Peptides against a protein of PDB entry 3J47. Designs and how they scored, part 87

Target 1, 121 residues: chain A of PDB entry 3J47
Amino acid sequence: IRLTNQLKSLKGLQSKLKDVVEYLDKVINKELPINHTILGKLQDVFNLLPNLGTPDDDEIDVENHDRINISNNLQKALTVKTNDELMVIYISNLVRSIIAFDDLIENKIQNKKIQEQRVKD

## One batch from the design tools (peptide; made by RFdiffusion4, then SolubleMPNN)

Design b2_p25_7_s3 (from b2_p25_7, 16 letters changed)
Fold by OpenDDE base, seed 5:
Structure b2_p25_7_s3 (fold): chain B 121 residues (1-121), chain A 25 residues (1-25)
Amino acid sequence: as target 1 above (121 residues)
Amino acid sequence: SSEIQEILDLLKKLQKEIEKQLEKL
């Protein structure tokens, strides 16, 4: 039961994160305008994940024990096998931030579709 | 543009990590 619920929750998070990635791809491809509110929420997500490293961190030598601890902290937080209340709080805050961000993206995409339909009419 | 790309790359990394964890379950 607990594992099934964790799996379901993580799948939900994965789906929301996919929506965020797809939105950002559209913004980069200039298919959607940049939204400062959405960018602000993205920054909030990253502030909760100080340890995700930069995309270039895969090239930075493993010597910083703290960075390994960071990727490991996210991995450990996602693999929550222990009653670590701090990990639960951390993941809960991350999930809430991603959900809030996904809701903003969905609203923005819907608004754009409505505007495009109005232009065609 | 560079900042958005950096954010996108970080989110893709997070997505990959979540997928990895899901595969282990």
Scores: peptide ipSAE 0.070, ipTM 0.633, DockQ to the pose 0.431
Fold by OpenDDE base, seed 3:
Structure b2_p25_7_s3 (fold): chain B 121 residues (1-121), chain A 25 residues (1-25)
Amino acid sequence: as target 1 above (121 residues)
Amino acid sequence: SSEIQEILDLLKKLQKEIEKQLEKL
């Protein structure tokens, strides 16, 4: 039961992350316009996570340090044995934001498709 | 563009970590 519930929760989160990644890829490829509301909220979430790649910390291989920190932080947050309340809060806020953005992304994609269909008719 | 790419890279790292955890279950 517990394992199944964890699996379902992680699969749900994975799906929402995929949608966000796909949206950002489309924005980078100029297939969709930038949504400043989505980007602003994502930036706010990452600003609350000091280890997610503020370039201002020391000249050490920022990319490797960020990867290790993100992975370790997420692992800690997902483990039953974590006593890091701060990490739990950060991950919870990130998850909530991703879920909220998924709805906005879907709405934007749908609106774009509707507009394109109306122009073709 | 650079900032968006950075955010995208971070999200891809998170996605990969979630996949790793799912494989362990």
Scores: peptide ipSAE 0.066, ipTM 0.628, DockQ to the pose 0.386
Fold by OpenDDE base, seed 4:
Structure b2_p25_7_s3 (fold): chain B 121 residues (1-121), chain A 25 residues (1-25)
Amino acid sequence: as target 1 above (121 residues)
Amino acid sequence: SSEIQEILDLLKKLQKEIEKQLEKL
């Protein structure tokens, strides 16, 4: 049940991210106008996740498993835990932003289609 | 245009990572 819900959530995120990518491709191809509000929010998201998409981020947490003393283990555990908690917060904000962008993109695409239809009529 | 391309590239990287995680599940 929990794994299924996680998988469903991740698939949902993937779908919404795809929509954002497709939107940006259309903007680059001049098929849609630039929305500076969307771009600004995307920049904010990436500023919160500076290491997003670097292969080393997952490896850095795994490679630093070197044997440090019990007192350092607590600090390291707290640091790792804090980093994990911060990561969860950042990812949560990212997810919320992507959802908001997906809704905005859908609305903008729909509005454009309506306007194009009105011009043809 | 350059900034949009950079953002797009970052999103594509994220998309790839999500796909990788989904394949592991």
Scores: peptide ipSAE 0.076, ipTM 0.646, DockQ to the pose 0.358; fails the geometry check
Fold by OpenDDE base, seed 1:
Structure b2_p25_7_s3 (fold): chain B 121 residues (1-121), chain A 25 residues (1-25)
Amino acid sequence: as target 1 above (121 residues)
Amino acid sequence: SSEIQEILDLLKKLQKEIEKQLEKL
């Protein structure tokens, strides 16, 4: 039961991440304008990533090393059955932030479609 | 922008890691 629920949650997260990636690809391709609210929520998501590691690595290692460490810490967070309550909290907050971000993207896309329809009428 | 590309790359890495974990289950 627990594993099945975790799998379902992870699949849901995967789907939402796909939407975010597709949105950012459209922004890069200039198909959609940059939205500061969306970028702000994206920053909120990433501000939670450094906390997915053990708090004791105080070494502010150089920007590129931080990304690798964040990726490694995230990988560890996903693979390690840590009874670390803090890690569970951080992962939960990260997931919630990504869900909220995905909802914001969908709302923005819907609002754009509604405006385009109103201009055609 | 370069910043958006960096963010996109990070998200793609996360997506790939999630896929790997799902395949192992």
Scores: peptide ipSAE 0.077, ipTM 0.648, DockQ to the pose 0.373

Design b2_p25_7_s4 (from b2_p25_7, 16 letters changed)
Fold by OpenDDE base, seed 2:
Structure b2_p25_7_s4 (fold): chain B 121 residues (1-121), chain A 25 residues (1-25)
Amino acid sequence: as target 1 above (121 residues)
Amino acid sequence: SKEIEEILKLIEELEKQIKEQLEKL
């Protein structure tokens, strides 16, 4: 039961991250305009993510000490196999942040596919 | 453009880490 819920949360996160990648690729390819609301929510997600940069980027903006601690804890939870409970907590928080905008991303991708089909037809 | 590419790279690394954790379960 617990392990199944962990797997479900991780698969949910993976699916939503894939949707984010597909959106960003379409923005890079100029197929979709930049949406500042989506970018703002992505920034909120990344602010919850560990600095996936090496610890040698010394731009410690001291004002984000609580965010740095949450970030480091998420990194530790993702990298350290031994603390499945912390991993679930941090992944669940990240998933909740992504869920808040994923529906908007998916709707934009779908609307674009519908428009492209109408031009072929 | 550059900032979006950095964001994509970070997401890809997260997807990789999630996949690696799923394979260990």
Scores: peptide ipSAE 0.029, ipTM 0.549, DockQ to the pose 0.446
Fold by OpenDDE base, seed 5:
Structure b2_p25_7_s4 (fold): chain B 121 residues (1-121), chain A 25 residues (1-25)
Amino acid sequence: as target 1 above (121 residues)
Amino acid sequence: SKEIEEILKLIEELEKQIKEQLEKL
């Protein structure tokens, strides 16, 4: 039961991250306009993530001790198999945060597909 | 934009970490 719920939460997060990637690729390719509401919500999600060791993050302020602790706990939960409970909590919060704008992503992708079909007819 | 490309890299790294955890279960 616990392992099944963890696996379901991780699969849910993976699916929603894929939708985010698909949206961002369309924005990079100029197929969709930039949406500042979606980008702002993504920034809020990443502010809850550990520093994933991006080479440009060496300049982000030592002053957020509480964010560093949450970040380190998430990184530890994602690296250490023994911290299954914290892993479930963090993954569930990430999934919920991403779902909050998933409908906006899906609606924009669908609207683009409808426009492309209308140009081919 | 450079910012969107940085966000994509962060998402890709997160997906990689999730995959690695799923493989360890």
Scores: peptide ipSAE 0.021, ipTM 0.523, DockQ to the pose 0.376
Fold by OpenDDE base, seed 3:
Structure b2_p25_7_s4 (fold): chain B 121 residues (1-121), chain A 25 residues (1-25)
Amino acid sequence: as target 1 above (121 residues)
Amino acid sequence: SKEIEEILKLIEELEKQIKEQLEKL
């Protein structure tokens, strides 16, 4: 039962991450204008993410030793099955942030469609 | 542009990790 609920939550997260990717691809392809509010919320999501070992992570400010420890503990919790509770809390917060983001994406897509219809009429 | 591409890579890696965890269950 707990494992099934975790799997369902992970599948939900995966679906929302896919929606985020599809949005960012549309922004890169200039199909949608950049939205700084949307990007700011993504940055908030990633600030909660463990540093997913990109070689450029070495330049982001040593000043928050506590955030690096939380990030490393969370990365360890994601890689090592030993801290399922912290992983669930983290994923839950991430999912909430992504849902709030998805609502903004959908609103922006709808507003663009309405504007394109008004220009064709 | 570069910042968005970095964000995309991070998301793709997260999706990969989720998939790997799902396959281990």
Scores: peptide ipSAE 0.025, ipTM 0.542, DockQ to the pose 0.358
Fold by OpenDDE base, seed 4:
Structure b2_p25_7_s4 (fold): chain B 121 residues (1-121), chain A 25 residues (1-25)
Amino acid sequence: as target 1 above (121 residues)
Amino acid sequence: SKEIEEILKLIEELEKQIKEQLEKL
């Protein structure tokens, strides 16, 4: 059950990352204008990646429901010519969801290691 | 162009890291 949920969550994240890639490809192909605010936020996220799971990371409690809504909204934004402002919002929320997911993965790995150590003692 | 390619590479690395972390579970 937990592993299945993690695999489902991973597939969901991979789909979301794919949506980001598809966005960037559309920008490269000049199907969408370059949104410097979106690109700047993506850069900010990648600059924060080395710090993911640090105590200074405010625990972004992104509910699974919000993650699904964000994915659907992003996909909709990719298929429909939407306002750049909406794209900024959707990508920002997607990024927060990715960060929160990484923190969850790290926490689960740590908890598993602690449990395995306790069983060996 | 170059900046977008760098972002794409970082996304790919993120996907790889997440996959590797899940394989360790």
Scores: peptide ipSAE 0.031, ipTM 0.489, DockQ to the pose 0.313

Design b2_p25_8_s4 (from b2_p25_8, 14 letters changed)
Fold by OpenDDE base, seed 2:
Structure b2_p25_8_s4 (fold): chain B 121 residues (1-121), chain A 25 residues (1-25)
Amino acid sequence: as target 1 above (121 residues)
Amino acid sequence: LTNLLKQLEEIQKKLQEVLEKLDKL
């Protein structure tokens, strides 16, 4: 039951992410107008998502202005730290869900063996 | 915008990989 609900929630998240990708493709292709409110909410979602990128995608063009760098580096460092903390929480919850699933499979295998024994007696 | 798309596609790919791993267990 708990795992089936987690898988359903995860499949629901995957479908929503697909819809957002399809929306962004339409905006890139100029099929839809840029909605700054949607883009702002997407940025908020990305700030709450663990950086799933390998640390090698940090080629954001460092061409403009030494005074924005301290505030942006602090915000980037806070975002990276928050993202690593969220990743650890996510992995911990995933591991707990896998363990609870393994225990459920083992319990079902044991219950099936007990039923097969009761039908043989 | 393109960077946001790339990040979403990567998240979607990782989520699919996790689902496929769970469906194989």
Scores: peptide ipSAE 0.029, ipTM 0.572, DockQ to the pose 0.057
Fold by OpenDDE base, seed 3:
Structure b2_p25_8_s4 (fold): chain B 121 residues (1-121), chain A 25 residues (1-25)
Amino acid sequence: as target 1 above (121 residues)
Amino acid sequence: LTNLLKQLEEIQKKLQEVLEKLDKL
């Protein structure tokens, strides 16, 4: 269940990232003015983030610090009328944090499989 | 802008690679 929700959130993030890339390409090509639609797409990415971070009760500090920094940087990006470039840098950091979190989950799953093998021997 | 677009395309590519790994688990 948790992994399926993370996969859904990551697929959602990928779609929103694609939408940001397509928007930036249109802005570079002078086809579109800078539009508030990026803020809506960013909010959708952020609405998927709370579902990524149910800590399993034993490693509360590192994941919470990254999420707090992510939330604070979001709140700063939303509050400061930040140039679309700062929102994009923020999404880029968020995507990096999600990739690092996926690598951590894979490592935990592998460690659990190794422990289950050691209990069978 | 152009350098930023390139960095986003690289991130999108990495995200696709992660999704393809997750779909194999």
Scores: peptide ipSAE 0.024, ipTM 0.545, DockQ to the pose 0.053
Fold by OpenDDE base, seed 1:
Structure b2_p25_8_s4 (fold): chain B 121 residues (1-121), chain A 25 residues (1-25)
Amino acid sequence: as target 1 above (121 residues)
Amino acid sequence: LTNLLKQLEEIQKKLQEVLEKLDKL
């Protein structure tokens, strides 16, 4: 039961990753424009990572259109770089979880073979 | 972007190998 639910969740994750890879290939090949809504949903999945503290810039200040563009482009470049780094960390943790799951499956296959040998002797 | 795509492709490959091992059990 728990293994079947993990396998269903893993198949669902594999399907979503396939859709994301196929989308990214189409964007790289310039066949699709960058859809900000898919990037937004990818960002929502990354915003569930508990390491984007802090909410505090209550400052509405309307003055200086040229410093705001360089600061917002640098802060967007830093947030894009931080999002790319967080994505690499998330991918690395996902890969580690998949490897650990593969090792559990291999251990279960080996244990099944050892039990079948012990029943034949 | 390109390095992330390669990492996602490697994840997909490992997921497929894990699923094929599960279908053999």
Scores: peptide ipSAE 0.028, ipTM 0.572, DockQ to the pose 0.024
Fold by OpenDDE base, seed 5:
Structure b2_p25_8_s4 (fold): chain B 121 residues (1-121), chain A 25 residues (1-25)
Amino acid sequence: as target 1 above (121 residues)
Amino acid sequence: LTNLLKQLEEIQKKLQEVLEKLDKL
């Protein structure tokens, strides 16, 4: 029951992500006007995601270094600290999901052993 | 915008791979 609800929730999340991708493709192809409210909410979602891969560190322009450094270091330090806190939450949820999966495997193995005993008796 | 799309597609791909692994068990 718990796993079936998690799978249903995960399939529901996948469907919503597909709808967002299809919306962004239509916006990129100029088939739909840019909705700044939707883009703002998507940026908020990405700011709440742990960095799921460094975009290759090879394209942040080296040419405007002399007047933004104190606000950018505090915002970068807050973003790094927020990424570390989100990473801890993500790892904790991943570990809980792995444990719940292991308990399910063990329950399947036990049920299989009980069925094999009932076929021998 | 294109970088955000690419990141969403990669998340969707990883999610699909996890679902396919779960459906094989």
Scores: peptide ipSAE 0.018, ipTM 0.510, DockQ to the pose 0.030

## One batch from the design tools (peptide; made by RFdiffusion4, then SolubleMPNN)

Design b2_p26_1_s2 (from b2_p26_1, 15 letters changed)
Fold by OpenDDE base, seed 5:
Structure b2_p26_1_s2 (fold): chain B 121 residues (1-121), chain A 26 residues (1-26)
Amino acid sequence: as target 1 above (121 residues)
Amino acid sequence: TEELKKLREKFRKLLEEVEEQIKKLE
């Protein structure tokens, strides 16, 4: 029961993340007007999720081979696992905020399609 | 424009992570 509900929630999240990527593609392609309110809230999502897609491989020069790497790999693995668990919690809260924009995004996409059809007729 | 592309790439990576979590639970 709990696992099935988690899987269903993740599949729902996957669908909404696809819709966000498609929305951003349309904005980048100038197929939709820039909405600073939507974009600001999408940016706030990443400010709350600092570890989405940077392994910090930018710059700590410290020469010392072989004893710090196992503790750092376990701590990095625990930090990655804790980050994945915290990511799911933060994403679940952020998805509630994004769902409130889904209606606004879809309404804007539809309104633009209607305007583009009216210019072709 | 470059900031929007960075934002899109961050959402693409987040989507990929969620897809991998779904695959682990199936």
Scores: peptide ipSAE 0.274, ipTM 0.844, DockQ to the pose 0.415
Fold by OpenDDE base, seed 3:
Structure b2_p26_1_s2 (fold): chain B 121 residues (1-121), chain A 26 residues (1-26)
Amino acid sequence: as target 1 above (121 residues)
Amino acid sequence: TEELKKLREKFRKLLEEVEEQIKKLE
């Protein structure tokens, strides 16, 4: 039961993260306009999660010792099954930020489709 | 443009980590 609920929550997060990547691909490919409010919220998700990168990105900006500790705790919570509580807190904050983001993405995609339809009529 | 690619890559890495965790729990 507990493991099934964790797996269901992770699958929900996986779907939302995929939607974020697909949105960013559309923005990079110029298929969607750059929305600074959306991008700001995505950056805020990463500011809450300062190092979800494997240590192979050679930008050790030494300027945030507190960010390294929060990061090590998240990476440790994701890698070490023993910190389920920290993992749930971080995932819950991610999911809340992403939910508030999905509504903005969908509204902007719809608005763009409506504008493209109006230019074809 | 480069900052958007960095942001996408960060989300891709996070997605890959979540996918790996799902695979370890199945």
Scores: peptide ipSAE 0.221, ipTM 0.817, DockQ to the pose 0.471
Fold by OpenDDE base, seed 4:
Structure b2_p26_1_s2 (fold): chain B 121 residues (1-121), chain A 26 residues (1-26)
Amino acid sequence: as target 1 above (121 residues)
Amino acid sequence: TEELKKLREKFRKLLEEVEEQIKKLE
């Protein structure tokens, strides 16, 4: 039950993240107008995240190889457990941002349809 | 434009991480 609910939640998240990437591609390709409110909400996703491994943190650990084997397994286990706990806080913030994004997209689609009807009338 | 590309790349990396976590649970 718990694993099935986690998997279902992650699959829902995967779908919504794919929709966000596709939206950003359309904005970059100039197929959609830039919307600063949407982009602000998408940026808030990452601003409310503790950095899931900046590529720059993988470059700093290469120089201290000889005293940390017990601390690195505990720090790696703590980093994995912290990454899982951070991932739960993350999923919670991302779900809130996705709900707010979905409501914003729906409101814009409705507003566009209302404007297109008003121009036909 | 450059900030939009950075934002897209952040979402792509995040999608990849979620896909990896799904694969670990399946």
Scores: peptide ipSAE 0.273, ipTM 0.844, DockQ to the pose 0.399
Fold by OpenDDE base, seed 1:
Structure b2_p26_1_s2 (fold): chain B 121 residues (1-121), chain A 26 residues (1-26)
Amino acid sequence: as target 1 above (121 residues)
Amino acid sequence: TEELKKLREKFRKLLEEVEEQIKKLE
């Protein structure tokens, strides 16, 4: 039961992460306008997880020792089999954060497709 | 922008890590 629920949660996260990457590709390719509200929220996911980033995060904001410890524990939970429970908690927080963007991302992608179709007709 | 590319790369790495964890559970 726990492993099946973990696998289901990870597959859900995988789907939503693909949608986020596809959205970011469309924004980078200028296929979608920059939405600062979406981008700010996506950045907030990494502000909860500073060590899931590139090694070029040389901005140790000295004021977040607790966030650095939580992020180190998450990176350790994702990379090292030693804390499946913390992994599930952190993945569940990521899933909850990303689900809050799903409707906003999908609505922006769809609204653009509808506008592009209306300009071709 | 370069910052958007960095953000995409962060999400791509996180996706790869999640895919690796799925593969370890399957």
Scores: peptide ipSAE 0.266, ipTM 0.843, DockQ to the pose 0.464

Design b2_p26_1_s3 (from b2_p26_1, 15 letters changed)
Fold by OpenDDE base, seed 2:
Structure b2_p26_1_s3 (fold): chain B 121 residues (1-121), chain A 26 residues (1-26)
Amino acid sequence: as target 1 above (121 residues)
Amino acid sequence: SSSLKKLREIFEKLLKEVEKKIKELE
């Protein structure tokens, strides 16, 4: 039961992250306009990542590549088997709470895909 | 544009880690 619940939470997070990545790809490729409100929420999630790490995670980025360091710390934290599962569940809950525009993102992506298919037909 | 690309990279890495965990649990 515990494992099943964890797996369900992870799959939910996976789905949301895929939507975020796809949305960002569309914005980067100028297929969708920049929405500062959505990007602001994503940035909020990003800014929380250092605080989600284990006590052994360096919160202070020594190098100029702050974003890369934060990402690496998150990956390291997610590979630690002891707190790993609980951390992922915690992140999942935070992402669900902060990213209020997930459905909007998905709808925009889907609508764009439909439009592109219609043009090709 | 560079900031957006960096943000995408972070989320891609996070996604990859989540996928690894899913595979470990299955």
Scores: peptide ipSAE 0.417, ipTM 0.906, DockQ to the pose 0.421
Fold by OpenDDE base, seed 5:
Formats: structure tokens, sequence, C-alpha cells
Structure b2_p26_1_s3 (fold): chain B 121 residues (1-121), chain A 26 residues (1-26)
């Protein structure tokens, strides 16, 4: 039951992160206009996630000044590799907080896809 | 912009980490 719940939570988080990446892709590709409110929130997340990288990533992003906030629960959770449950909880809450315009983002992406399909037809 | 691309990269890395955790649990 515990593992199932963790897996479910992770999959939910995965879905939301995919939405964020997709949104950013659309903005980068100029398919959606820049929304500074959304981007500001995403940047806040960036500031809370020092040394985000895959274990397989041989390159430490030295270029970005990571704001180390030892008091930040998310950072604490990320630092403790064995505390996966806590990490998932805090990351999930953070992602939910930043996706304030989740419905808007999804609607815009979907509408754009529909429009693109219509143009191709 | 370069900043947006960097931001995307960070979230892609985070996504990848989550995916790894999912695989570990499966």
Amino acid sequence: as target 1 above (121 residues)
Amino acid sequence: SSSLKKLREIFEKLLKEVEKKIKELE
C-alpha cells in the first residue's frame, strides 16, 4: 500500500512536470506568449532547487549561483537521498503551488494543437 | 531566450529524476 501510494504520487508529479516542460517548450518555440507570472513562479522553483541534476550528470552546473537554503524543506528532502517519501511530498506540493494556471496552460496547449491540426488538414 | 532554455533544462532534469524514482519502485 505504501509503495503503491508513493508510485501514484510520483506518477502524478511526473505528469505535472511534463506539463511544465511542455509549456516551456511552447513558449521557447514562440507558440505561446510569454506569461511573466508563470515564469516567475517557475524561476522561484529554480531558486529552491540547487544542484538539480541527474546522478548520471557528470557536469555540475557551476554557472548558476545556487541559492542554498538549508531551512528549505525541499532542499532538505533532496539532500537526503534515502528520504524519497519526504522528497516526493515536498516536490509535489511545490509543483502544485507553481502550476497556478494549470487549466489555462492545458487549454492553451490543447487549443494550439487543435489549431495546428486544422491547418495541416 | 537562453534563460528560458536553462529553465526548461532544469525541469527536464527534475522530470528525469522523478522518472528514475518511478523505475526504482516498479
Scores: peptide ipSAE 0.414, ipTM 0.904, DockQ to the pose 0.391
Fold by OpenDDE base, seed 1:
Structure b2_p26_1_s3 (fold): chain B 121 residues (1-121), chain A 26 residues (1-26)
Amino acid sequence: as target 1 above (121 residues)
Amino acid sequence: SSSLKKLREIFEKLLKEVEKKIKELE
């Protein structure tokens, strides 16, 4: 049951990571302004999982001089602001989930592999 | 920027690792 729940959580994480990549694409394409709060939280995620990056990735930072998309009307500005706020909440939850489950997930994967090996022996 | 693109690459890599873990648990 616990393994099944973790698998479900991982699938949820997978979906959320896709959303993160999509968000970053929008920022790169200047469809959304750079939000340093959000990007800082994303960097925190990486710092929790250092084995996924290269040595140089540990020092990754966002450029302060990027051209930022600016809204020319109130409605668009409010929409962008709301999206940024929602993303902050989402990323915060993502970080929290990684902190809570990363070690557990890794341990369960290892335990499963060990058990499978014992059955084969 | 190069930094944003690098950050995207990191999360794409993370996504691939999560997908790998999912496959390992299935």
Scores: peptide ipSAE 0.413, ipTM 0.903, DockQ to the pose 0.338
Fold by OpenDDE base, seed 4:
Structure b2_p26_1_s3 (fold): chain B 121 residues (1-121), chain A 26 residues (1-26)
Amino acid sequence: as target 1 above (121 residues)
Amino acid sequence: SSSLKKLREIFEKLLKEVEKKIKELE
């Protein structure tokens, strides 16, 4: 049950992150005007998580050369797991602070898609 | 513009990591 809930939460986060990326693409391509409130919140995420998205996020073994025993392996696994879980929770909270504008983002993206389709017709 | 592109890159990387975690849990 817990694993399923975690998976569902991650999928929800994935969806929201896709929306953010799509929004940023639209802004970068000048398809949407800059919303400083939204961008400010997104920048806050960046500032709070400077190491996000590094290739080593899941690969960094901070204890690569520690003694290999059952206790150390468990501690290492727990540490990695805890770090990942805490990171996910933290990111989720940050994203939720941005989700206050989720409807705005979604509506703008959808409206632009509709307009683009109309222009092609 | 450069800052926006960098910001997008960070979120794209984050998205990739989340997708990786999802795949690991499935």
Scores: peptide ipSAE 0.418, ipTM 0.904, DockQ to the pose 0.406

